# Peptides against a protein of PDB entry 3OGK: the designs that were tried, part 13

Target 1, 307 residues: chain A of PDB entry 3OGK
Amino acid sequence: ATPDRLSRRFPNLRSLKLKGKPRAAMFNLIPENWGGYVTPWVTEISNNLRQLKSVHFRRMIVSDLDLDRLAKARADDLETLKLDKCSGFTTDGLLSIVTHCRKIKTLLMEESSFSEKDGKWLHELAQHNTSLEVLNFYMTEFAKISPKDLETIARNCRSLVSVKVGDFEILELVGFFKAAANLEEFCGGSLNEDIGMPEKYMNLVFPRKLCRLGLSYMGPNEMPILFPFAAQIRKLDLLYALLETEDHCTLIQKCPNLEVLETRNVIGDRGLEVLAQYCKQLKRLRIERGADEQGMEDEEGLVSQRG

## One batch from the design tools (peptide; made by RFdiffusion4, then SolubleMPNN)

Design b1_p9_3_s1 (from b1_p9_3, 5 letters changed)
Fold by OpenDDE base, seed 2:
Structure b1_p9_3_s1 (fold): chain B 307 residues (1-307), chain A 9 residues (1-9)
Amino acid sequence: as target 1 above (307 residues)
Amino acid sequence: SIAERLARY
């Protein structure tokens, strides 16, 4: 469909989701510049879709100018922006969004490719937003943003329930977790092994309502930090955990209320048996091929038709 | 990257 046809047919549209690049982009089979540009859609939104509150761009090319135009056109009416696996923008575009859309509730840039100029966008968000419910820059590599700004967001946004981040050191997020009293979901961060301090993470205090969790690089030494609240865990994202088959079995046994599990083939048939035995409320299981699966050496780490 | 770190295990 063309943008003009959409606005004529649905002038009162509140939510828009656009998909550009094919799934082949996930495998780097297409050039990065191959795909749909959001520019004509942003123009149409600005001119004719005055009730639009939610925008979701998936695998599209988005420029800073596009984001700036969108931000100014929708301003405080924009409640949701999802840049899902998009490319072409910089942090200047994000800064424009958070500067003009001060009532935004959901901001997502998960798996997007961008040029990072500075951390001003997160700082601006921290200084002015009190409405945020969902913040998601999972699978991104911001190096210039401050965990202190994330803490400020948690303190100011009382409805903040879901936060997914990149590679923040988890210990830098202690203040964030303390402030995020209503947080139900957390994914990302970075757990880093320290031979000299094997228990450096054991004193981490998580938000009391936390029930959906995915800690990046969590190994068997860090896994026990979940045990005090494992019974309340409803969703686990273990895609980026560093757990072997037996570690999966150990954790799964402690999560009887698990509804969603996302993991890699390393769970094996053994882990799936344990899952079936202990997790009677399981609704969704996602198993992906991990980078570690190319080594056929661990027979237990393979999911067969038996599992 | 996450992929690079996972490749070590």
Scores: peptide ipSAE 0.018, ipTM 0.638, DockQ to the pose 0.398
Fold by OpenDDE base, seed 3:
Structure b1_p9_3_s1 (fold): chain B 307 residues (1-307), chain A 9 residues (1-9)
Amino acid sequence: as target 1 above (307 residues)
Amino acid sequence: SIAERLARY
């Protein structure tokens, strides 16, 4: 579909999702500049889609100018912006979005690549937004943003229910977790083992409603921090956990209400058996191949066609 | 990277 055809057919469109490069791009089969620019769509949105509240760009090229135009055109009418696996923008573009779209409820940059100039965009969001429900910059590398701004967002946005972040030290997020009283989902962060302080994370207090969780770099020593509320966990993202097969079994047994599991092949057939035994409410299972699996011949960590 | 940490574990 072309932008002009879309607006003519659906002038009252409220939600738009555009997919750029297909997954085949992962195999270098598609030129870098293939048809993925949002510019013509942003122009059409600005001119003809005046009721548009939600925009989702997936695997598209997005410039700062595109973001600025979108921000100014939709302003406080924009409720959702998802830059899903996008590229081509800087934090200046994000700053424009949060400056002009002060009532945004969902802001996502998951797996997007960008040039980071500063942390002003998150600070601006913290200072002016009270509507945010979902913030997601999972699998991104922001080095100049402040955990304190995230805490401020949690304090000011009472409807905040889902937050996914990059590599923040989890202990720097203690204030955030305390403020985020309605948080149901958290992914990301960084758990850093300290041999000299084995109980470094044992006193972490999570939001009471937390039921969807993915802690990056969680090992078997940190895993017990979940046990007090494991029975209420409905979704686990273990893709970036440092758990072996037996650790998976231990955790899964404690999560009888688990509905969604995302993990690596390390779960093994044994882990899948345990999952089937203890997690009767399971609806979705995602198993990915880890980079580590190329080298470890340990037979127990492979999911066979029988698991 | 997460991938590098996972490869070391």
Scores: peptide ipSAE 0.018, ipTM 0.631, DockQ to the pose 0.257
Fold by OpenDDE base, seed 1:
Parts: C-alpha cells; structure tokens; sequence
Structure b1_p9_3_s1 (fold): chain B 307 residues (1-307), chain A 9 residues (1-9)
C-alpha cells in the first residue's frame, strides 16, 4: 500500500501500524523504493491524516527529521508512538516528540537502536507530561537518562500503568516505585548480586497493583522479593532472569494466577509440568530457544515433546 | 504438550 492511497481511502484513520519487514506473505505491501523508511508515511500523516492519534512503526527506518515532522504535525493529538525495533534516529528525535506531543500516553522504543546524545528527552517528558500511561524502552541502552526523571514521571502521570526500562539499577528505582502508585507492569532494570550484601534487594517495595513483571538478571537469591505478591502476578517475563529449572518450579508454584509466561527453554519439561499443575489460568506461554549459562546439555533445562 | 498448545514463537 502507498501512503497516499491509504489517506484517500481512510482520511479519518486514527491508528496506523506499519511494518518495515513484513512477514513473507506481506512482503509486497511495501514498495521497495521506500526501503522501510517512514518518511513518505510521515509526509502523508502530516498532510492528510489529521485524526491520526496512534502510530506504530515496526522495524522501520526513522530519522530525527521524520520524528520532528510527525511531532509538529500531530502535536498534542498524538497519543501513541511506538518505535518498535526501529533504527536511524537519535535522542534528538525523541526530544522533539516529547516536546511537541505533551499529551502522549504511550511512548515505546523497545528494541530500537539509536544514537544517544543526552537524556533531555526523558527530562522533558518528566517536566511536562501528565498523561503518560505506558513508557517502554525495554531492551535499549540508555546510559544518559536519569532515574530521577522516571520518578518525576511516576509522580506526575497518575495513569501510568506500564513501565519497561533498560538496565537501571533497581535500587535507583525505589523512588520511582514509591511514586508509581498505579503501576501494574514493570520490566527491566538490573539486579546486581553483591556477595557482601546478600539482602541488598529484600526490602524493595513494589507498587501494590503490580501484576506483570520481568526483572532482568533476577537470580534465585533475588527471586524471594516476589514471594509476598506472587499470588497476584498475572504475567512473568523470565527471558532475562537467571533462574534454573528448579527456580522456575519454585516461582511458578507461587503464582497460581499466572496468565502469561515468557521464559527460556531452561524451564524444561519439569517446569512445564509444574506450570500445568499450578497455573490453571495460563493463556500464553513463550519459550525462547536459548542456552542458559549451563548450556543446552543440561537435560533438565530442555523442553522436549513431553513438555 | 503444554508448549505445543500454548507456546508463541
């Protein structure tokens, strides 16, 4: 499809999702001459899609100029921007978005690659946004953003329900968790084992409504921090947890209301059996085929036809 | 298996 054809057919379009690398069956939907660039789409949005409030670019090339144009064209009408596995932009582009789209509710750049110039975009978001519901820069590498800005966002955005971050030290997010009273979902962070302080994380206070969780680098020593609210967990992302098969079994048994589990094959057939036994509400299971630190040779950490 | 039935790849 071409942008101009879309706008002519659907001038009142409110939500647009574009995929730069579509599935094989959809490969011919994107003209090759556009190379997965969002530019022609942004041009069309700016000119003709005046009711568009939600934009999702997946695996697209997005420049700062594209983001700036989009930001200025939609301004406070833009409620959702998802840069899902995109590339080509810098934090200047993000700054433009948050500067001009002050009522944005969802901002996602999960798994996007970008050049980080500074942390101004998050600071600007913290200073001016009160509408944010979803913030997601999971599996990104921001080194120049401040956890204090994240805390400010939580304080100011009372509808904030989902936050996914990169490698923030979890202890730096204590203020964030305290402020994020309505937070239901949190993923990311960094748990760093300290042999000299084994209880380093035991006193973490999570938001009371937290039910979807994925703590990066959570090992068996940190896992007990979830036990007080494990019964209310609905979704677990264990893809980046450092749990073995037995750890999975231990945790799963404590999560009887689990609906979604994402993990690696380290769960094994044993973990899957435990999952079946204890998690009767399970609706979705994702098992990534990856070797854990012990390697694929550990029989307990393998998912077979039995599981 | 549970994986076969519920897994999303």
Amino acid sequence: as target 1 above (307 residues)
Amino acid sequence: SIAERLARY
Scores: peptide ipSAE 0.009, ipTM 0.567, DockQ to the pose 0.041; fails the geometry check
Fold by OpenDDE base, seed 4:
Structure b1_p9_3_s1 (fold): chain B 307 residues (1-307), chain A 9 residues (1-9)
Amino acid sequence: as target 1 above (307 residues)
Amino acid sequence: SIAERLARY
């Protein structure tokens, strides 16, 4: 399909999802400049798709100019922007989006690669948006954004239900969690062990409605933080947790309402048996092979055909 | 990084 054909056929299009490069690109098998530019699509959106409110680009090349054009063309009509595993832009492009699209409800940059110039985009979002429902920059590297801006967003956006972030120290998000009263999903952050303060996370209070969770670097010492609300957990992302097989068993048995589990093969057949025993509402299971586990072929931390 | 931490365990 070409952009011009799309607009002619569907002039009243409200939602657009485009997929660019194939998955092979993630293995550096496809040059970065190989197709997948959003530019012709953004041009068509700007000129002819006047009812478009949702845009999802997956594995596409997106420039700051593209984002600026999109932002100005759709302005407050843009409700959803997902830059899913995209590349080619900087935080200036994000700044343009949040500056012009003040009623955006969903903003996603998960696994996108970009140049970070400053944290102004998140600050601008915090200062002007009250509509945000979903914010997702999971598996990204932002070093210049402020957790205070995230807290401000939570305070101002009362419909905020899902937030996925990069490597914020979890203790810096205490104010955010307190403000995010309606938050149902949180992923990311950073749990850091401190020998001098072994219980530094024990007083962490999560939003009351939280039921979908993935804490990065969560080990067995931090895992008990979840126990008070484990029964209400419906989704767990343990891909970046530091849990062994037995830790998985301990946590899973406390989550009888678990519907979705994402983890590594360290769960093992034992963990899968426990999962089957205690999680009768399970709908989806994702098991990935960890790079760290490639050399441990003989350990119990592997999933076989028994699991 | 997450990958580096996971590699240590």
Scores: peptide ipSAE 0.018, ipTM 0.629, DockQ to the pose 0.245

Design b1_p9_3_s2 (from b1_p9_3, 5 letters changed)
Fold by OpenDDE base, seed 4:
Structure b1_p9_3_s2 (fold): chain B 307 residues (1-307), chain A 9 residues (1-9)
Amino acid sequence: as target 1 above (307 residues)
Amino acid sequence: DIAERLRKR
């Protein structure tokens, strides 16, 4: 309930997960200043939780000062930091984290909102970290970070197994994929159609262990790049793919070991039938409503209770 | 662009 009560009861706490604002905040139904500040928790962590190695903030307000205090207090003892749908910080706060927490293994900023000042945080991470296992800034808007720093991270962090990124052009990540020999999961990037070069992505080489994948803006023309390793795919994130119902059917048939599928209602009842037929190991299915599908009353792109 | 529409939600 309160930071001070937590530290008194659990002085040897190793992992902390805090949830701030409810989901309704995503719809601007809750004032921005309605609680959820990490400041009192960071103060308590700094003073009294000396064994804490994992911190997860979800939907909380996090300032650069909070991050700086946390970074300096935990230093190389901090193994995991997750800023999950957080706001209020800049890339200066991230720079402080990676500067002081040089042995961090998991760094997540997925769906966080921040002010981007520069790309120094990723550069610093690339220059000094060799411990990173999970890097996740999926669904974020970094424009000033370098794909070369991501490649350097892959080269230096031999235990790197999961990377989720924003809108990097996939061709700029060729060096990253070559370096990331142990990578099992990749999400994000940007596939951009080029009418003049329809085969520009056909020579992409993915890490050999890749089995969890979500390529943003993947259309039917790019989908064949997955076919050589489709049988080893266990998780697909198609939420931001540009695949129609028939494209889903084509891809699903090639993924007999699929365990997790996340997609839009465009999969339709037909896609679900194909999924049931070919994916006998399926454990989790997530279907979201697509924003683009609201106008097309076409029955084929809707998931009914029959699926 | 369908992709841009998907990002904004």
Scores: peptide ipSAE 0.026, ipTM 0.708, DockQ to the pose 0.200; fails the geometry check
Fold by OpenDDE base, seed 5:
Structure b1_p9_3_s2 (fold): chain B 307 residues (1-307), chain A 9 residues (1-9)
Amino acid sequence: as target 1 above (307 residues)
Amino acid sequence: DIAERLRKR
């Protein structure tokens, strides 16, 4: 499909999702420069898709110029931007988006690769946006953004329901969690084990409506922080948790209302048995092979056809 | 521990 054909056929298009590079690109089977550039699509959006409020680019090359053009063309009409596994832009492009699209509700850059110049984009978003519902920069590498800006966003955006972040120290997000009264989903952060202070996270207060969760680097020592609200958890992302098979069993038993579980092979057949026993509302299960699990010959950490 | 965390990314 070409951009011009799309606009001619659907001039009143409100939502567009484009897919560029195939999944094979994840395995370095495709040249780095292979993929869909969004440029011709952004041009078409700017000129002919004047009702477009939702844009989703998946595995595409996106430049700062593309983002700037999109931002200026759609301005406050842009409600959703998803840069899903995209590359080619910097934080200047993000700054343009949040500067011009002040009523954006969903901003996603999950698993995107970019050059980070500064944290101004998040600061600008914090200073001017009150509409944000979903913020997702999960599995990204931001080092220059401030957790204080995230707190400000939570305070100002009363409809904020889902936030996924990179490697913020969880203790720096205390203010954010306190402000995010309507938050239902949180993923990311960084839990750092401290042998000298095993209880450093035990006083964390999570938003009361939190039911979808994926804390990065959560080990068995940190896992108890979930126990007070484990019964209300409906989705767990344990892909980046540091839990063994027995830890999975312990946590799963405490989550009778679990609907979605994402984890690694470390759950094992035993964990799957426990899951089947205690989680009768389970709708989706995703099990990935971790790179770390290839060396563990222990039968307990492998999912077989029996489990 | 840090190295293990990085490999999971």
Scores: peptide ipSAE 0.027, ipTM 0.704, DockQ to the pose 0.300; fails the geometry check
Fold by OpenDDE base, seed 3:
Structure b1_p9_3_s2 (fold): chain B 307 residues (1-307), chain A 9 residues (1-9)
Amino acid sequence: as target 1 above (307 residues)
Amino acid sequence: DIAERLRKR
């Protein structure tokens, strides 16, 4: 579809999702510059899609100029922006979005590649937004943003229900978790094992409504922090957990209300048997092949056609 | 990153 054809057919469009590069681009089968620029769409949005509230770009090239134009064109009417696996922008573009779109409810940059200039975009969001419901920069590398701004967002945004972050030290998010009283979903952070302080994370207090969780680098020593509310867990993201097959079995048996599990092949057939036995509410299972599994001696860490 | 951490455990 072309932008002009879309606006002519649907002048009152409220939600737009564009997919750029197909999955085949991951295999270098498609030229880097193939059809993935958002520029013509942003132009069309600015001119002809005046009711558009939600924009989702997936695997597209997005410049700071594109973001600035979008921000100014939609302003407080923009409720959702998802830059899903996008590239080509810097944190200046993000700053423009949060500066002009002060009523944004969903902001996503999951798996996007960008140039980080500073942490001003998150600070600006923290200072001026009270509408945010979903913040997601999962699997990104922000080094210049502050956990304090995340805490401020949680304090000011009463409807904040889902937050996914990069590699923040989880202890730096204690204030955030305390402030995020309505948070239902959290993914990311970083659990860092300290042999000298085995109980380093045992006093973590999670939001009372938390039921969708994915803690990065969670190992068997940290896993017990979930046990007090494991029966409340409905979704687990274990893709970046450091759990073996037996650890999976231990955790799964404590999550009888689990509906969604995302993990790696390390769960094994045994883990799948335990999952079937204890998790009768399971609706979705995603198993990824870890690049690292070729080196793990755990013979049980293979999902066969039997599982 | 994850691979490196998995190798260190």
Scores: peptide ipSAE 0.024, ipTM 0.708, DockQ to the pose 0.224
Fold by OpenDDE base, seed 2:
Structure b1_p9_3_s2 (fold): chain B 307 residues (1-307), chain A 9 residues (1-9)
Amino acid sequence: as target 1 above (307 residues)
Amino acid sequence: DIAERLRKR
């Protein structure tokens, strides 16, 4: 379909999702120059799709100019922007979005590749937004953003229910978790082992409504922090956890209300048996091949046709 | 490091 044909057929379109060219699922190999350009679509949105409030670009090339044009054209009417596995922009483009779209409810950059100039975009979002419900920059590498801005967002956005972040040290997010009283979903962060202080995370207080969780680099020593609320967990993302088969079994047994599990082959047939035994409400299971599993001779760490 | 490999996905 062409942009002009879309606007002629659907002048009152409120939601648009565009998918670019398929990218090879290889580690860190998202070619910046691979995908469809959003430019002609942004032009059409600006000129002819005046009721559009939700935009989702997947695997597309998005420039800062594209984001700036979109931001100015839709302004406070833009409620959702998802840059899903996109490339070609910098944090200047993000800054334009949050500056002009002050009532945005969903902002997603999950798995996008970008040039990071500064952390101003998150600061601007923190200073001016009170509408945010979903913030997702999962599997991204922001080094210049502040956890304090994330805390400010949590304090100001009372409807904030889902936050997915990159590699923030979890202890830096204590203030965020305290402020995010309505948070139901959290993914990302970084749990870092400290041999000298094995219990450094034991005093973490999570939001009371938290039921969808994926803590990056969570090992068996950190896993007990989930036990007080494991019965209320409905979704677990263990793709980036450092749990072995037995650890999976231990955690799964404590999550009788689990509906969605995402994990790696390390769960093994044994973990799947435990899952079937204890998680009677399970609706979705995703098992990915871990790069680490090719070298671990743990016979239990393979999902076979038996599981 | 397994963690480093997982970050690159």
Scores: peptide ipSAE 0.027, ipTM 0.706, DockQ to the pose 0.203

Design b1_p9_3_s3 (from b1_p9_3, 6 letters changed)
Fold by OpenDDE base, seed 3:
Structure b1_p9_3_s3 (fold): chain B 307 residues (1-307), chain A 9 residues (1-9)
Amino acid sequence: as target 1 above (307 residues)
Amino acid sequence: RIAERLRRR
């Protein structure tokens, strides 16, 4: 489809999702100059799609100029922006979005690659937004943003229900968790093992409604922090957890209401048997192949045809 | 280390 054909056919379009580079690009099978630029689409949005409130770009090239044009054209009418696995922009583009789109409800940059200039975009969002429901910069490398701004967002955005972040130290998010009273989903952070203080995370207080969770670098020593509310967990993201097969079995047994599990092949056939036994409400299972060193996998950490 | 490798995909 071309942008002009889209607007002519659907002048009252409210939601647009564009997919750029195919999944085959992950294998370097697609030339870098293949395209997938959002520019012509942003031009069309700005000129002819005046009711558009939701934009989702997946695997596209997005410039700061594109973001600035989109921001100014849609302003407070823009409710959702998802930059899903996109590239080509900097934090200046994000700043433009949050400056002009003050009523944005969903902002996603998951797995996007960008140049980080500063943390101003998150600060601006914290200072002016009260509408945010979903914030997702999972699997990104922000180093200049402040956990304090995330706390401010939680305090000001009463409808905030899902937050996915990069590698914030979890202890720096204590204030955020306290403020995020309606939070149902959290992914990311960083759990850092400390041999000298093995219980440093044991006193973490999670939001009472938290039921979808994925803590990065969670090992068996940290896993017990979930046990007090494991029965209310509906979704677990264990892709970036440091759990072996037996650890998976231990955790799964405590999550009888689990509906969605995402993990690596380390779960093994044994973990799948335990999952089938204890998680009768399971709706979706995603198992990825781990890039694990051959020597660190549990002998049972393979999913066979039995599973 | 495993989690870090998984993120570098």
Scores: peptide ipSAE 0.042, ipTM 0.782, DockQ to the pose 0.202
Fold by OpenDDE base, seed 5:
Structure b1_p9_3_s3 (fold): chain B 307 residues (1-307), chain A 9 residues (1-9)
Amino acid sequence: as target 1 above (307 residues)
Amino acid sequence: RIAERLRRR
């Protein structure tokens, strides 16, 4: 499809999702000069798609200039921007988006690669946005953003229901969790094991409505922090957890209302048996091969035809 | 860490 054909056919388009590079690009099987630039689409959006409020770019090349043009063209009419596995921009582009699109409800940059210049974009979002419902920079590398800005966002955005972050130390998010009274979903953070202080995280207070969760680097020592509300958990992302087969069994049996599980092969046939026994509401199961599992000769850590 | 390895995919 071409941008010009889209606007001529659908001048009143409200939502657009574009897919650029194929999944093979993630494996460096596609040359960098293959294309998938958003530039011609942003031009068309700016000129001819005046009712567009939702934009989703998936595996596309996005420049700061593209983001600036989009931001200025759509301004407060832009409700959703998803930069899903995109590349080519910096935090200056994000700053332009949040500066001009002050009523944005969904901002996603999950698995995007970018150059980080500063944390100003998150600060600007914190200072001026009250509409945010979904913030997602899961599996990204931000080092210059402040957890205090995230707390401010939670305080000011009463409809904030889903937040996915990178590698914030979970203890730095205590203020955020306290402020995010309506939060239903949280993914990311960083749990750091401390042999000298095994109870480091036991006093964490999560939002009361939290039911979709994925804590990065959660091991068996940290897992008990979920037990007080395990019965209300509906979705677990364990892809980045440090749980063995037995740990999976322990957690799963405490989550009778689990609807979605995402995990690695480490769950094993045993974990799948426990899942079938205790999680009667399960709707979706995703099992990925972990990079660490290449050397596991232990049958318990493998999903076979028996499971 | 597993998360860092998986993010590079």
Scores: peptide ipSAE 0.042, ipTM 0.782, DockQ to the pose 0.290
Fold by OpenDDE base, seed 2:
Structure b1_p9_3_s3 (fold): chain B 307 residues (1-307), chain A 9 residues (1-9)
Amino acid sequence: as target 1 above (307 residues)
Amino acid sequence: RIAERLRRR
């Protein structure tokens, strides 16, 4: 489909999702010059799609100029922007979005590759937005953003229900969790084991409504922080957890209301048996092959056809 | 970091 054809057919379009590069791009099988630029689409949005409130770009090349044009064209009418596995922009483009789209409800940059200039975009969002419901920069590498801005967002955005972040130290997010009273989903952060302080995270207080969770680098020593609310967990992302098979079994047994599990092969057939026994509400199971498969000869950590 | 290893695939 061409942009011009879309606007002519659907002048009142409210939601647009574009998919650029195929999944093969993740394996470097697609030349960089393959295309997938959002520019012609942003031009069409700006000129002809005046009711568009939701934009989702997946695996596309997005420039700062594209983001600036989109931001100015849609302004406070833009409710959702998802830059899903996109590239080509900097934090200046994000700054333009949050500056001009002050009523944005969903902002996603999950798995996007970008040049980080500063943390101003998150600060601007914190200073002016009160509408945010979903913030997702999961699996990104922001080093210049402040956890204090995230806390401010939580305080100001009463409808904030889902936040996914990069490698923030979880203890720096204590203020955020306290402020995010309606938060239902959290993914990311960084749990850093301290041999000298095994109880480092034991006093961590999560939002009362939290039911979808994925803590990065959570090991067996940190896992008990979930036990007080494990019965209310409905979605668990263990893709980046440091749990072995037995740890999976321990946690799964405590999550009888689990509906979605995402994990690695380390769950093993044993973990799947435990899952089947204790998680009768399970709707979706995703098992990824971890990089750890190469070294662990232990048969217990593999999902077979029996599992 | 496991997360970094998994992203590079």
Scores: peptide ipSAE 0.041, ipTM 0.777, DockQ to the pose 0.294
Fold by OpenDDE base, seed 4:
Structure b1_p9_3_s3 (fold): chain B 307 residues (1-307), chain A 9 residues (1-9)
Amino acid sequence: as target 1 above (307 residues)
Amino acid sequence: RIAERLRRR
């Protein structure tokens, strides 16, 4: 499809999802100049798609100029922007989006690569947005954003239900969790082992409605922080957890209402047996091959054809 | 970090 053909056929389009580069691009099998630029689409959106409130770009090249044009063209009519595995922009582009689109409800940049100039975009979002429902910069590398701005967002955005972040120290998010009273989903953060303080996370208080969770680097020492509300967990992302097979078994047994599990091969056939025994409401299971599992001959940590 | 190792694949 071409941008001009889209607008002519669907002038009242409210939602657009574009997929650029195929998955093979993730393996550097596609030249950088292959295309997948959003520029012609943003031009068409700006000129002819006046009802568009939701934009999803997946594996596309997005410049700051593209984001600025989109932001100014759609302004407060833009409710959803998803930059899913995109590249080519900086935090200046994000700043333009949040500055001009003050009623944005969903902002996603999961697995996107960008140049980070500053944390102003998150600060601007915190200062002016009260509409945000979903914020997702999971699997990104922001180093200049402030956990305090995230807390401010939680305080001001009463409809905030899903937040996925990068490698924030979880203890820096205590204020955020306290403010995010309606939060149902949280992914990311960083749990850091401290030999001198093995129980440093035991007093973490999570939002009461939290039921979809993926804590990065959660090991067996931190896992007990979930036990008080494990029965209400419906989705677990354990892809970046530091859990072995036995740890999976322990946690799964405590989550009888689990509907979605995402994990690595480390769950093993035993973990799958436990899952089948205790999680009768399971709807989706995703098992990925872990990088470290190549060469662990331990049969217990592999999902075989039995599982 | 597992996340960094998984991103490289």
Scores: peptide ipSAE 0.039, ipTM 0.771, DockQ to the pose 0.297

